Peptides against a protein of PDB entry 6D0Y. Designs and how they scored, part 46

Target 1, 225 residues: chain A of PDB entry 6D0Y
Amino acid sequence: ETEDHLESLICKVGEKSACSLESNLEGLAGVLEADLPNYKSKILRLLCTVARLLPEKLTIYTTLVGLLNARNYNFGGEFVEAMIRQLKESLKANNYNEAVYLVRFLSDLVNCHVIAAPSMVAMFENFVSVTQEEDVPQVRRDWYVYAFLSSLPWVGKELYEKKDAEMDRIFANTESYLKRRQKTHVPMLQVWTADKPHPQEEYLDCLWAQIQKLKKDRWQERHIL

## One batch from the design tools (peptide; aimed at target 1 L9)

Design b2_p24_2 (made by RFdiffusion4)
Pose (drawn by RFdiffusion4):
Structure b2_p24_2 (pose): chain A 225 residues (1-225), chain P 24 residues (1-24)
Amino acid sequence: as target 1 above (225 residues)
Amino acid sequence: EEEFIDEMLEEFKEEYEEAREEEE
């Protein structure tokens, strides 16, 4: 019964309400502490559900996990292990669109001080390392580069300041791969073939240009909540 | 691909556990 009280309470956090978003998260994180001794098992799979199925509310739930971790270290570990477990499950089942949400989530947890930045950089340079794998489809290399680049809007500022020597090695490997990709197929996927008024760009070249501009902007982006 | 994913996520898990041991 109270489990249903916990689920609907987790799913609806951050919706329109009289209280501020921060006040709601601080209050919700408090009640999840009180119920944690009895319902640790259930609270865990619910947070795993929203990290997988609600990527639009991503930063809301990473902050919530961040608050529980600062107050309960063993819970933070159990959750991260569950995320690693689910990331493997998703990649094995060929659910790559679902996997990028988990990777984005793990990355943003660095901003919440739940995951150390070196651990995240090590995982990313293993992602870009897929560009070196031989006898594999380009789409495979593309996705692992995409998972890395699409996470940087959230975790980009943190990973670069803490470790810029290894991050530049990753960017160098990424730029080298992007230049040698074949784009012969793009015309079949363009809604307009004309370059005016708006070019229809291949999605990785577009994301690359977006990330490089953010880099020149000292990793300052003014939209992400 | 499955072997690669196993090695990659094992290395990430080891780095994560080492970071937690240092914080303890």

Design b2_p24_2_s1 (made by RFdiffusion4, then SolubleMPNN; from b2_p24_2, 13 letters changed)
Fold by OpenDDE base, seed 1:
Structure b2_p24_2_s1 (fold): chain B 225 residues (1-225), chain A 24 residues (1-24)
Amino acid sequence: as target 1 above (225 residues)
Amino acid sequence: FDERIDKMLAAFAEELRKAEEERA
């Protein structure tokens, strides 16, 4: 019964209310914190589920996790670990749509002070390092570059503010790869996204151009990429 | 491919651990 109540609260957060979203999230964080001693596992599973299955509420749930992390840092860590496990499972299952979303979710957790900037930089370094490996299909190299670039609108500002040198290195490696790759995998990448590339540019080249412009504009996003 | 995934995620996890230690 109590578990059902928690599920309802978590699933319905962000719906129309007389109170501000921020107030509702603070309230929910308080409720969840109070119930952690008895229902930690259930709450963890619920948060992982909604984080994974409700992409339209990404910022709501990253914010909620941020609030919970501030109240209970250990729980925040457990949540991140669970999400990393889920990312691993998604990649193993070749569920690239889910995987890229999870990377984006983790990226936004940096803004919510759940994941440290250096940790996210390390993840992206590993992603881009795939482009240097031999005997790997280009489509997979492309995917990791895509996962990196497509996540930067959410976290690029924070990462460059704190780890500019490392990010520049990642960008240099990315640029180098994009220059030498074959431009024949547009249809495959389009399956992973709802976006259609500009007719004059290959998808990753187009995305790269957009990200470079975003970087030049000091990460002030004017359009959803 | 799975091995690379494991390595990648392990590296990320290690960085998370370090960050937690620095914060504590």
Scores: peptide ipSAE 0.034, ipTM 0.634, DockQ to the pose 0.861
OpenDDE base, seeds 2, 3, 4, 5: peptide ipSAE 0.027, 0.032, 0.030, 0.032; ipTM 0.617, 0.635, 0.635, 0.625; seed 2 fails the geometry check

Design b2_p24_2_s2 (made by RFdiffusion4, then SolubleMPNN; from b2_p24_2, 11 letters changed)
Fold by OpenDDE base, seed 1:
Structure b2_p24_2_s2 (fold): chain B 225 residues (1-225), chain A 24 residues (1-24)
Amino acid sequence: as target 1 above (225 residues)
Amino acid sequence: FDELIDEMLENFRKLIEEARKKRE
């Protein structure tokens, strides 16, 4: 496959086809695997790009990466490494919209057997631990809590199945923080921007309530968050 | 704060790598 053709295949996966999505993804994974010797860097870059720019296809691309990881374990590792680097860059650049999506993407990679559940639990422990850091503005502390909570619809079930005690601790810490934090009243219709990481008070509290309900419902999602 | 970010993500990376090595 030519480089241009690979781009087309990757970008168009999930579109209407005579075959099932699962079949198409398996086929594409095979094609990509075969081309790794010649186009590994290109494929890696393409996958990272679509992972960042096409949030509507999150589960499609996480599944694809999962399939590739199963076929070429080293490539899966390289992809994860690249995504972590991207997350680092996003966080340092205060690109919070991209960062939160990347966290969600990485979260779903747990379901695709690319990232181990305990690793993700540890990451969320670190996120919530930011709430305890001195000299960190509440706006930033709130964001890390938001990033954690907003990722749970994708991975909460798996994490609780594997690490229930640790997750309970994280939840307790989160609850404690939410109760003690200073609440700021911001217009609910305010558009979220990349340079404004502060979740609105009502939204964060609402999200917490929704996640608690989701947990109570054994992580069976009925509402789109 | 950048140092904290680096630490968090490095720890995350290491844990992932260790887990992957165990499964390989």
Scores: peptide ipSAE 0.661, ipTM 0.952, DockQ to the pose 0.924
OpenDDE base, seeds 2, 3, 4, 5: peptide ipSAE 0.656, 0.637, 0.654, 0.658; ipTM 0.951, 0.947, 0.951, 0.951

Design b2_p24_2_s3 (made by RFdiffusion4, then SolubleMPNN; from b2_p24_2, 13 letters changed)
Fold by OpenDDE base, seed 3:
Structure b2_p24_2_s3 (fold): chain B 225 residues (1-225), chain A 24 residues (1-24)
Amino acid sequence: as target 1 above (225 residues)
Amino acid sequence: FDELVDKMLEEFRKKIEEARKKRA
């Protein structure tokens, strides 16, 4: 069955092959483009599914979508719309694990020329604006800041190259929130690094410090976050 | 499609603001 064949091709991309990954992705993009007239909805659903359920292949599928978008811009738009809808549904359902991964996936789509930098900045502005909510649990405010910060390794460089002023504003708002938020009790455990021992920090403060260092290093990662 | 995505994001922002106002 053609549907089963498409599913197999999409799910198995990136596996060992005699050809380069780039060549395989170009080939698959061509196959998918050719089948869009007959199977657009199926292909769209398949791509959304693997994008959500196979985090180990994040860069493979963002690249694939990027290649497909270059061939069919309208389909690329429909895919992004579907992913945004899925993100909104995940947030409504309080499925934070899925939501944060989707934000990272969308972030990498900026690098693949699928999502414009201003759109991603707008998303992050929306996230950080949650910190201004008053009668909500702090965990909600913390999560949106976490989703923003934890996605910057994928897109921070691109956003600062194109929207540095807007990003600085978001950072300033984030810093302001982190200074005024209530911190949880942190056991006096020391994280020993090769250079300096540091007391264990609250998770969001720790992430903030890591992102500040990453920014200082011009978004060149030295450690796995 | 960026315009459409921006529209969706704006709707989301409005929803957040409405939720905030209801709780305040």
Scores: peptide ipSAE 0.035, ipTM 0.538, DockQ to the pose 0.046
OpenDDE base, seeds 1, 2, 4, 5: peptide ipSAE 0.025, 0.024, 0.024, 0.024; ipTM 0.474, 0.477, 0.476, 0.476; seeds 1, 2, 4, 5 fail the geometry check

Design b2_p24_2_s4 (made by RFdiffusion4, then SolubleMPNN; from b2_p24_2, 10 letters changed)
Fold by OpenDDE base, seed 5:
Structure b2_p24_2_s4 (fold): chain B 225 residues (1-225), chain A 24 residues (1-24)
Amino acid sequence: as target 1 above (225 residues)
Amino acid sequence: FDELIDKMLEEFRKQIEEARRERE
């Protein structure tokens, strides 16, 4: 395989084919695994790029990474580290839209068995812990809460099945923060669904209510999305 | 914020190390 060919294969995955998407992903994972000895760095960069720039294919690429991770867990780990570094860079650049998407991507990687549930719980604990810091602007605290809540549609079910007590603690801390914070509109926050928040309710409060409903509905998205 | 990201990275590194130990 050539580098150009690999790029084409990765970018075009999920397009209409005579074969099922699952079959195509398995095939691509096999091709990529076979080429890792020669093109590891290139493949890693390509996957990071498409993961970041093609949000419409989120589940396709998380699944692909999951398949690759099953074949080569070291590569999967390197991919996760690269994505976290990108998250760091996005935060430093104040690119909060990219940052929140990366958190969602990482969240879905839990479902694909790339990231362990305890690790994701720890990440969210760290996010919510920012709300306890006095020297941090509220807008930044709000973003971390938003990033947490906005990612739960992708991973909430899995995390509650495995770490219900820890998740309940995070929820309690989140609720406490939402009650004591000053209600203001934060432009960097955007709706995670096609539906706009209720115009008579503050955005984070609205999101919190939606997540509470989702939790009550046993994390079935069809009830709110 | 860097500290927060560093903590996250450390957690994932631990996960990778654990996976390696299980394979060996």
Scores: peptide ipSAE 0.048, ipTM 0.690, DockQ to the pose 0.503
OpenDDE base, seeds 1, 2, 3, 4: peptide ipSAE 0.038, 0.023, 0.036, 0.033; ipTM 0.695, 0.481, 0.670, 0.673; seed 2 fails the geometry check

Design b2_p24_3 (made by RFdiffusion4)
Pose (drawn by RFdiffusion4):
Structure b2_p24_3 (pose): chain A 225 residues (1-225), chain P 24 residues (1-24)
Amino acid sequence: as target 1 above (225 residues)
Amino acid sequence: SAELETYEENQELHERDEANRLAE
């Protein structure tokens, strides 16, 4: 009964309400502490559900997990392990669109001080390392590069300041791969073949240009909540 | 053919995710 009270309470956080978003998260994190001794097992899988199925509300739930971790270290560990468990399950089942949401979630947890930045950089340079794998489809290399680049809008500022020597090695490997990709197929996928008024760009070249501009902008982006 | 379908789906996903991120 109270479990249903916990689920609908987690799913609806951050919706329109009289209280501010921060006040709601601080209050919700407080009640999840009180119920945690009895319902640790349930609270865990619910947070795993939203981290998988609600990427739009991503930063809301990483902050919530961040608050519970600062107050309860063992819960933070259990959750991260569950995320690693699910990331493997998703990649094994060929659910890559679902996997990018988990990788984005793990990355943003660095901003919440739940995951150390070196651990995240080590995982990313293993992602880009897939560009070196031989006898694999380009789409495989593309996705692992995409998971890395698409996470940077959230975790980009933090990972670079803490470790820029290894991050530049990753960017160098990434730029080298992007230049040697074949784009012969793009015309079949363009809604308009004309370059005016708006070019229809291949999605990785577009994301690359976006990330490099953010880099030149000192990793300051003004949209992400 | 399967590669083109994959690139089409990734393109649509990227544009949707970018639009959602900028709408924040």

Design b2_p24_3_s1 (made by RFdiffusion4, then SolubleMPNN; from b2_p24_3, 18 letters changed)
Fold by OpenDDE base, seed 2:
Structure b2_p24_3_s1 (fold): chain B 225 residues (1-225), chain A 24 residues (1-24)
Amino acid sequence: as target 1 above (225 residues)
Amino acid sequence: DEELKKLAELQKFYDEERALLLSQ
């Protein structure tokens, strides 16, 4: 396969086909595996790119990576490492939308057996631990809580099935933080917002309520974002 | 000021996400 052809295959996967999506993904995984000796770096970059830029295909690409990981475990690891690097770069660049999405993507990789549940729990523990940082803006604390909570629709079920005690601890810490945080916008930061009225309900409280409901529903799939 | 830029971007992010959440 040529590099251009690989790009086309990766970008177009999941589009209308006479074959099932699963069959197409298996086929593509096989093609990619075969080309790894010659095009590993290119394939890695392509997968990272589509993972970042095509959020509508999140589950398609997480599944693809899962299939590829099953074929080549080392590549799966390299992919995760690349995504983690990208997450760090997004944060450095203050691209918080991308960063949140990347966390969601990584979360779904747990379901695809690319990332172990304990590793994801550890990541979320690290996120929520930011709430304990002192001498930092609350918005920093809030973001990591948001990143955690907003990713749970993709992985909450799996994590609670495997690491319920740890998850409960994270939830308790989150709840504690939400109760004690300042819920009114600081005037200094409010200047940076658009000149439209803010919703009455605080965003993290809103998300928390939705996640609590999702948890109560035993993580039954719901659209919350 | 990088810190101010960071705060502005965070606020923008929150505003966007809040809008999405409350539109459900």
Scores: peptide ipSAE 0.354, ipTM 0.861, DockQ to the pose 0.263
OpenDDE base, seeds 1, 3, 4, 5: peptide ipSAE 0.028, 0.039, 0.080, 0.020; ipTM 0.539, 0.567, 0.709, 0.505

Design b2_p24_3_s2 (made by RFdiffusion4, then SolubleMPNN; from b2_p24_3, 14 letters changed)
Fold by OpenDDE base, seed 5:
Structure b2_p24_3_s2 (fold): chain B 225 residues (1-225), chain A 24 residues (1-24)
Amino acid sequence: as target 1 above (225 residues)
Amino acid sequence: DEELQKYKELQEFYEKEQALRLSQ
């Protein structure tokens, strides 16, 4: 396949097709695997690009990467390295919107057996540790907590199954921070029914409550946060 | 929710594919 064709295939996966999405993903994985010897760097760049720019296709591309990782383990490792590098660059540039999508992407890669659960736990430990940094804007602390919490729908179940004690510690630290941080009134994250009015709650507090509920429900999602 | 359902389907697919590969 030509380089341009690879770009087209990767960017268009998940679009309406005569075949199932699963079939298309399997097929694309095969195509990409075959082209890795010639286009590895291009494929890496393309996948990193779609990961950060097409959050609506997150599960599509994490699945694809998982399939590729299963076919070529070295590629999977290189992809993760590239993604981590991109995340670091995004954070350095204060591109928080891009960064959060990358964190979610990495989170779901745990489910795709590309990233080990302990590694993801370590990442989240690092994130929540930012809340303990001194002389930094609260927005920085808040963002890392947000990045952690908002990623848990994707990986919370797996992490608690594998590293429950460590996760409990992270949760405790998060809760402690949320109690002591300054708060601002913001709209609720969830759409509430018109039947019963709900009081306004601070953004992170609302997210925390939702995640606590999700955890209580053993990470069985009934709705998208 | 459609997106949630899609995610579940993809996860099921992935796990199935992995299981198949492990069985080969």
Scores: peptide ipSAE 0.060, ipTM 0.671, DockQ to the pose 0.027
OpenDDE base, seeds 1, 2, 3, 4: peptide ipSAE 0.037, 0.041, 0.043, 0.015; ipTM 0.642, 0.648, 0.661, 0.382; seed 4 fails the geometry check

Design b2_p24_3_s3 (made by RFdiffusion4, then SolubleMPNN; from b2_p24_3, 16 letters changed)
Fold by OpenDDE base, seed 5:
Structure b2_p24_3_s3 (fold): chain B 225 residues (1-225), chain A 24 residues (1-24)
Amino acid sequence: as target 1 above (225 residues)
Amino acid sequence: DEELKQLREMQEFFDKELALRLSQ
């Protein structure tokens, strides 16, 4: 395969076909595996790119990566490392829309057996630990809590099945933070002059309620914010 | 400067997210 052809195959997977999506993904995984010796760097870059730029195909590409990981574990690891690096870069660049999406993408990779449940739990522990940082704006704390909570629809079931005790601790810490968080930011940490609460104040409470209900429903999604 | 930018971008994220949810 040529590099241009690989790009076309990767970008167009999941589109209309006479074959099932599953068969197409298996076929593509086989093609990509065979071309890794010659085009590993290109394939890695392409997969990272489509993972970032085509959010409508999230489950397609997580599944594809899962299939590739099963065929070549080392490549799967390199992909995860690249995505984590991208997440860090997005955070440094203040691209929080991309950052939160990447967290969701990584979350779904747990379901595809690319990322181990303990690793994802550790990531979420790190996120929730931001709530305990001193002298930081609440909006920072809120964002990391949001990143955690908003990713649970993709991975909550798996994490509670494998790491229920750890997840309960994270939930307890999250609940504690949400209860003690201020409606308005501390003046010395405020960026805005308005005394009105930011949209995330009510939004996070609503999201928390939705996630609690989702948890109660054994992570079977019916209606979520 | 960087801190201010970070905070603004975080807030803009929430504003956008909320707007998106309300439009659905």
Scores: peptide ipSAE 0.436, ipTM 0.889, DockQ to the pose 0.235
OpenDDE base, seeds 1, 2, 3, 4: peptide ipSAE 0.423, 0.305, 0.427, 0.377; ipTM 0.885, 0.842, 0.885, 0.869; seed 2 fails the geometry check

Design b2_p24_3_s4 (made by RFdiffusion4, then SolubleMPNN; from b2_p24_3, 16 letters changed)
Fold by OpenDDE base, seed 1:
Structure b2_p24_3_s4 (fold): chain B 225 residues (1-225), chain A 24 residues (1-24)
Amino acid sequence: as target 1 above (225 residues)
Amino acid sequence: MEELEKLKEMQEFFEKEKKLLLSQ
């Protein structure tokens, strides 16, 4: 395959076909695997790009990466590393919309067996640990809590099934922080979601309530956050 | 403007973030 053709294949995956989506993804994973010796860097960049720029195809590309990771574990690792680098760059550039989406993408990669559940738990532990930092702006603490909570619809079920005790500790710490934080409206957080928080609740409190409900419902999503 | 300032402050403290640990 040529580089241009690979781009086309990757960008168009998920479009209507005579075959099932699953079959197409498996086929594409095979094609990409075969071309890794010659086009690894290009394929890596392409996958990172579509993962970042096409949020409507999140599950398609996480699945694709999962299939490819199963075939080539090293490439999967390189992809995750690239995504983490991109996340860091997004944060440094104050692109918080992209950052939160990348966290969601990484979260769904747990379901695709690209990232181990313990690793994601560790990531969220790191996020929530920011709430314990001293002499930092509350907006930093709030954002990492937001990033954690807003990602749970994609991975909460899996993490609680495998790491319930650890997740309970994270939840307890989160709840504690939310109770003690200064409650002020933060419009900047509202920009990150299509939905407006309840008019009578602070945004993070509202999100917390939604996540608690989701947890109670055994992580069966009934609304889009 | 206030929010922008807060974001800048957050960026300043970005380096205090714990290293992200990953395993596959």
Scores: peptide ipSAE 0.030, ipTM 0.603, DockQ to the pose 0.050
OpenDDE base, seeds 2, 3, 4, 5: peptide ipSAE 0.029, 0.026, 0.029, 0.027; ipTM 0.582, 0.584, 0.575, 0.593

Design b2_p24_4 (made by RFdiffusion4)
Pose (drawn by RFdiffusion4):
Structure b2_p24_4 (pose): chain A 225 residues (1-225), chain P 24 residues (1-24)
Amino acid sequence: as target 1 above (225 residues)
Amino acid sequence: EEEEEEREELAEEFLEAFEEEEEE
């Protein structure tokens, strides 16, 4: 009964309400502490559900997990382990669109001080390392590069300041791969073949240009909540 | 102690506001 009270309470946080978003998260994180001794098992799988199925509300739930971790270290560990467990499950089942949401989530948890930045950089340079794998489809290399680059809008500023020597090695490996990709197929996927008024760009070249501009902008982006 | 009291107050306010939304 109270479980249903916990689920609908987690799913609806951040919706329109009289209280501010921050006041709602601080209050919700407080009640999840109180119910945690009895319902640790349930609270865990619910947070795993929203990290997998609600990427639009991503930054809301990473902050919530961040608050519970600062107050309960063992819960933060159980959750991260569950995320690693689910990331493997998703990649094994060929659910890559679902996996990028989990990678984005793990990345943003660095901003919440739940995950150390070196651990995240080590995982990313293993992602880009897929560009070196031989006898694999370009789409495989593309996705692992995409998972890295699409996470940087959230975790980009943090990972670079803390570790820029290894991050530049990753960017160098990434730029080298992007230049040697074949783009012969792009015309079949363009809604317009004309370059005016708006070019229809291949998605990775577009994301690359976006990330490099953010880099020149000192990793300042003014949209992500 | 003061931080715990503030957290309890915030949790109460949040639960009351949520109950009001269920009544509506």

Design b2_p24_4_s1 (made by RFdiffusion4, then SolubleMPNN; from b2_p24_4, 12 letters changed)
Fold by OpenDDE base, seed 2:
Structure b2_p24_4_s1 (fold): chain B 225 residues (1-225), chain A 24 residues (1-24)
Amino acid sequence: as target 1 above (225 residues)
Amino acid sequence: SAEEERRRRLAQKLLEEVEKEEKE
């Protein structure tokens, strides 16, 4: 396989095909595994790139990485490390949009058995702990809460199944922060529910309510698009 | 979205199958 061919295969996965998505992902994982000895760095870079640039294919690429990790756990680890580095860089550069997506991506990697649940819990603990740091702007504190809450649709079920006590603590801290923070209206970040209109609320409060409902529903989404 | 949920389930299924095959 050539590098260009690998790029094409990785970028086109999930597109319309005569084969099922499952078959395509398994096939691609096999191809990539076979080429790791010769093109590990290239494959790693490609996967990191598509993971960042194609948010619409989040679950496709997390699945692919999961399959690769199952075949080669060392590669999976290297991929996670690369993604964590990217997250840190995004945060350092105040690129919050990329950062929040990366958090969601990492969250879904828990479901793909690439990242351990305790590790993700620790990450979220670190995020929510920022709310206790008064030396940082509220906008940044709010972002960490947003990053945490907005990632739970992907990983909340798994985390509560494995680390319910720890998650409850994080939730308690989050709730406490939301009660005491200065509220402001940010329409651009409002979350909408499909079946029920709701009054305009502060975006974090709205998200919190949605996550609470999701939690109550045992992390099974009833109203999803 | 419903599609995303479906794909998450798919991911889980695929990984379980891989793990099963590795144990055999």
Scores: peptide ipSAE 0.026, ipTM 0.572, DockQ to the pose 0.036
OpenDDE base, seeds 1, 3, 4, 5: peptide ipSAE 0.022, 0.025, 0.025, 0.025; ipTM 0.540, 0.566, 0.565, 0.565; seeds 1, 3, 5 fail the geometry check

Design b2_p24_4_s2 (made by RFdiffusion4, then SolubleMPNN; from b2_p24_4, 13 letters changed)
Fold by OpenDDE base, seed 5:
Structure b2_p24_4_s2 (fold): chain B 225 residues (1-225), chain A 24 residues (1-24)
Amino acid sequence: as target 1 above (225 residues)
Amino acid sequence: SSAEERRQKLAKELLEQVEEERKK
């Protein structure tokens, strides 16, 4: 493929086709792999860009990266490195909306076998540890807890299957923090469409309740009619 | 494998960098 055509292919993947999505992703992964010797930097940039700019295709692109990682492990590593750098830059720039999305994206990469479960657990431990730091505004503490909890729909099952003890510890710390924090009236946040938040609860408490329910349901998404 | 170990090490280092930014 030519360099110009690669952009079109990457952007259009997941659109309606006569073939299955899985077949299209496998095909695209093959094309990209073949072109890595000549266009690695371009492909890397394109994947990073679409991953950030097309959140509606999150699972499509994580799956694509997973397939590509299986074909070229080094490239997968470079992609992860690039995404983590972007997360770092977002945090440094106080771009919390981008940051939380990147955390979710990285979380789903665990399911695609691009990021190891222990690494993601370590990241969440780092996030929740902020609740124990002194001289940190509650709004900042709340954000990191939110980033953790709001990412669990994408990775909670995998992490509990592999690191249940560590996850339980993180949950215990989170619960303890939620009990002692000051509660204020803030807009409610919903992570997924399947669940409805309790309208009378504070947003983090509501999210916590949703996650507890998800955990109880063995991390299977439940749609309420 | 050695490759996996190297990758895990890199991932750890990168996560530590994120932690550093978190503390700022």
Scores: peptide ipSAE 0.037, ipTM 0.693, DockQ to the pose 0.018
OpenDDE base, seeds 1, 2, 3, 4: peptide ipSAE 0.019, 0.030, 0.030, 0.030; ipTM 0.504, 0.694, 0.689, 0.698; seed 1 fails the geometry check

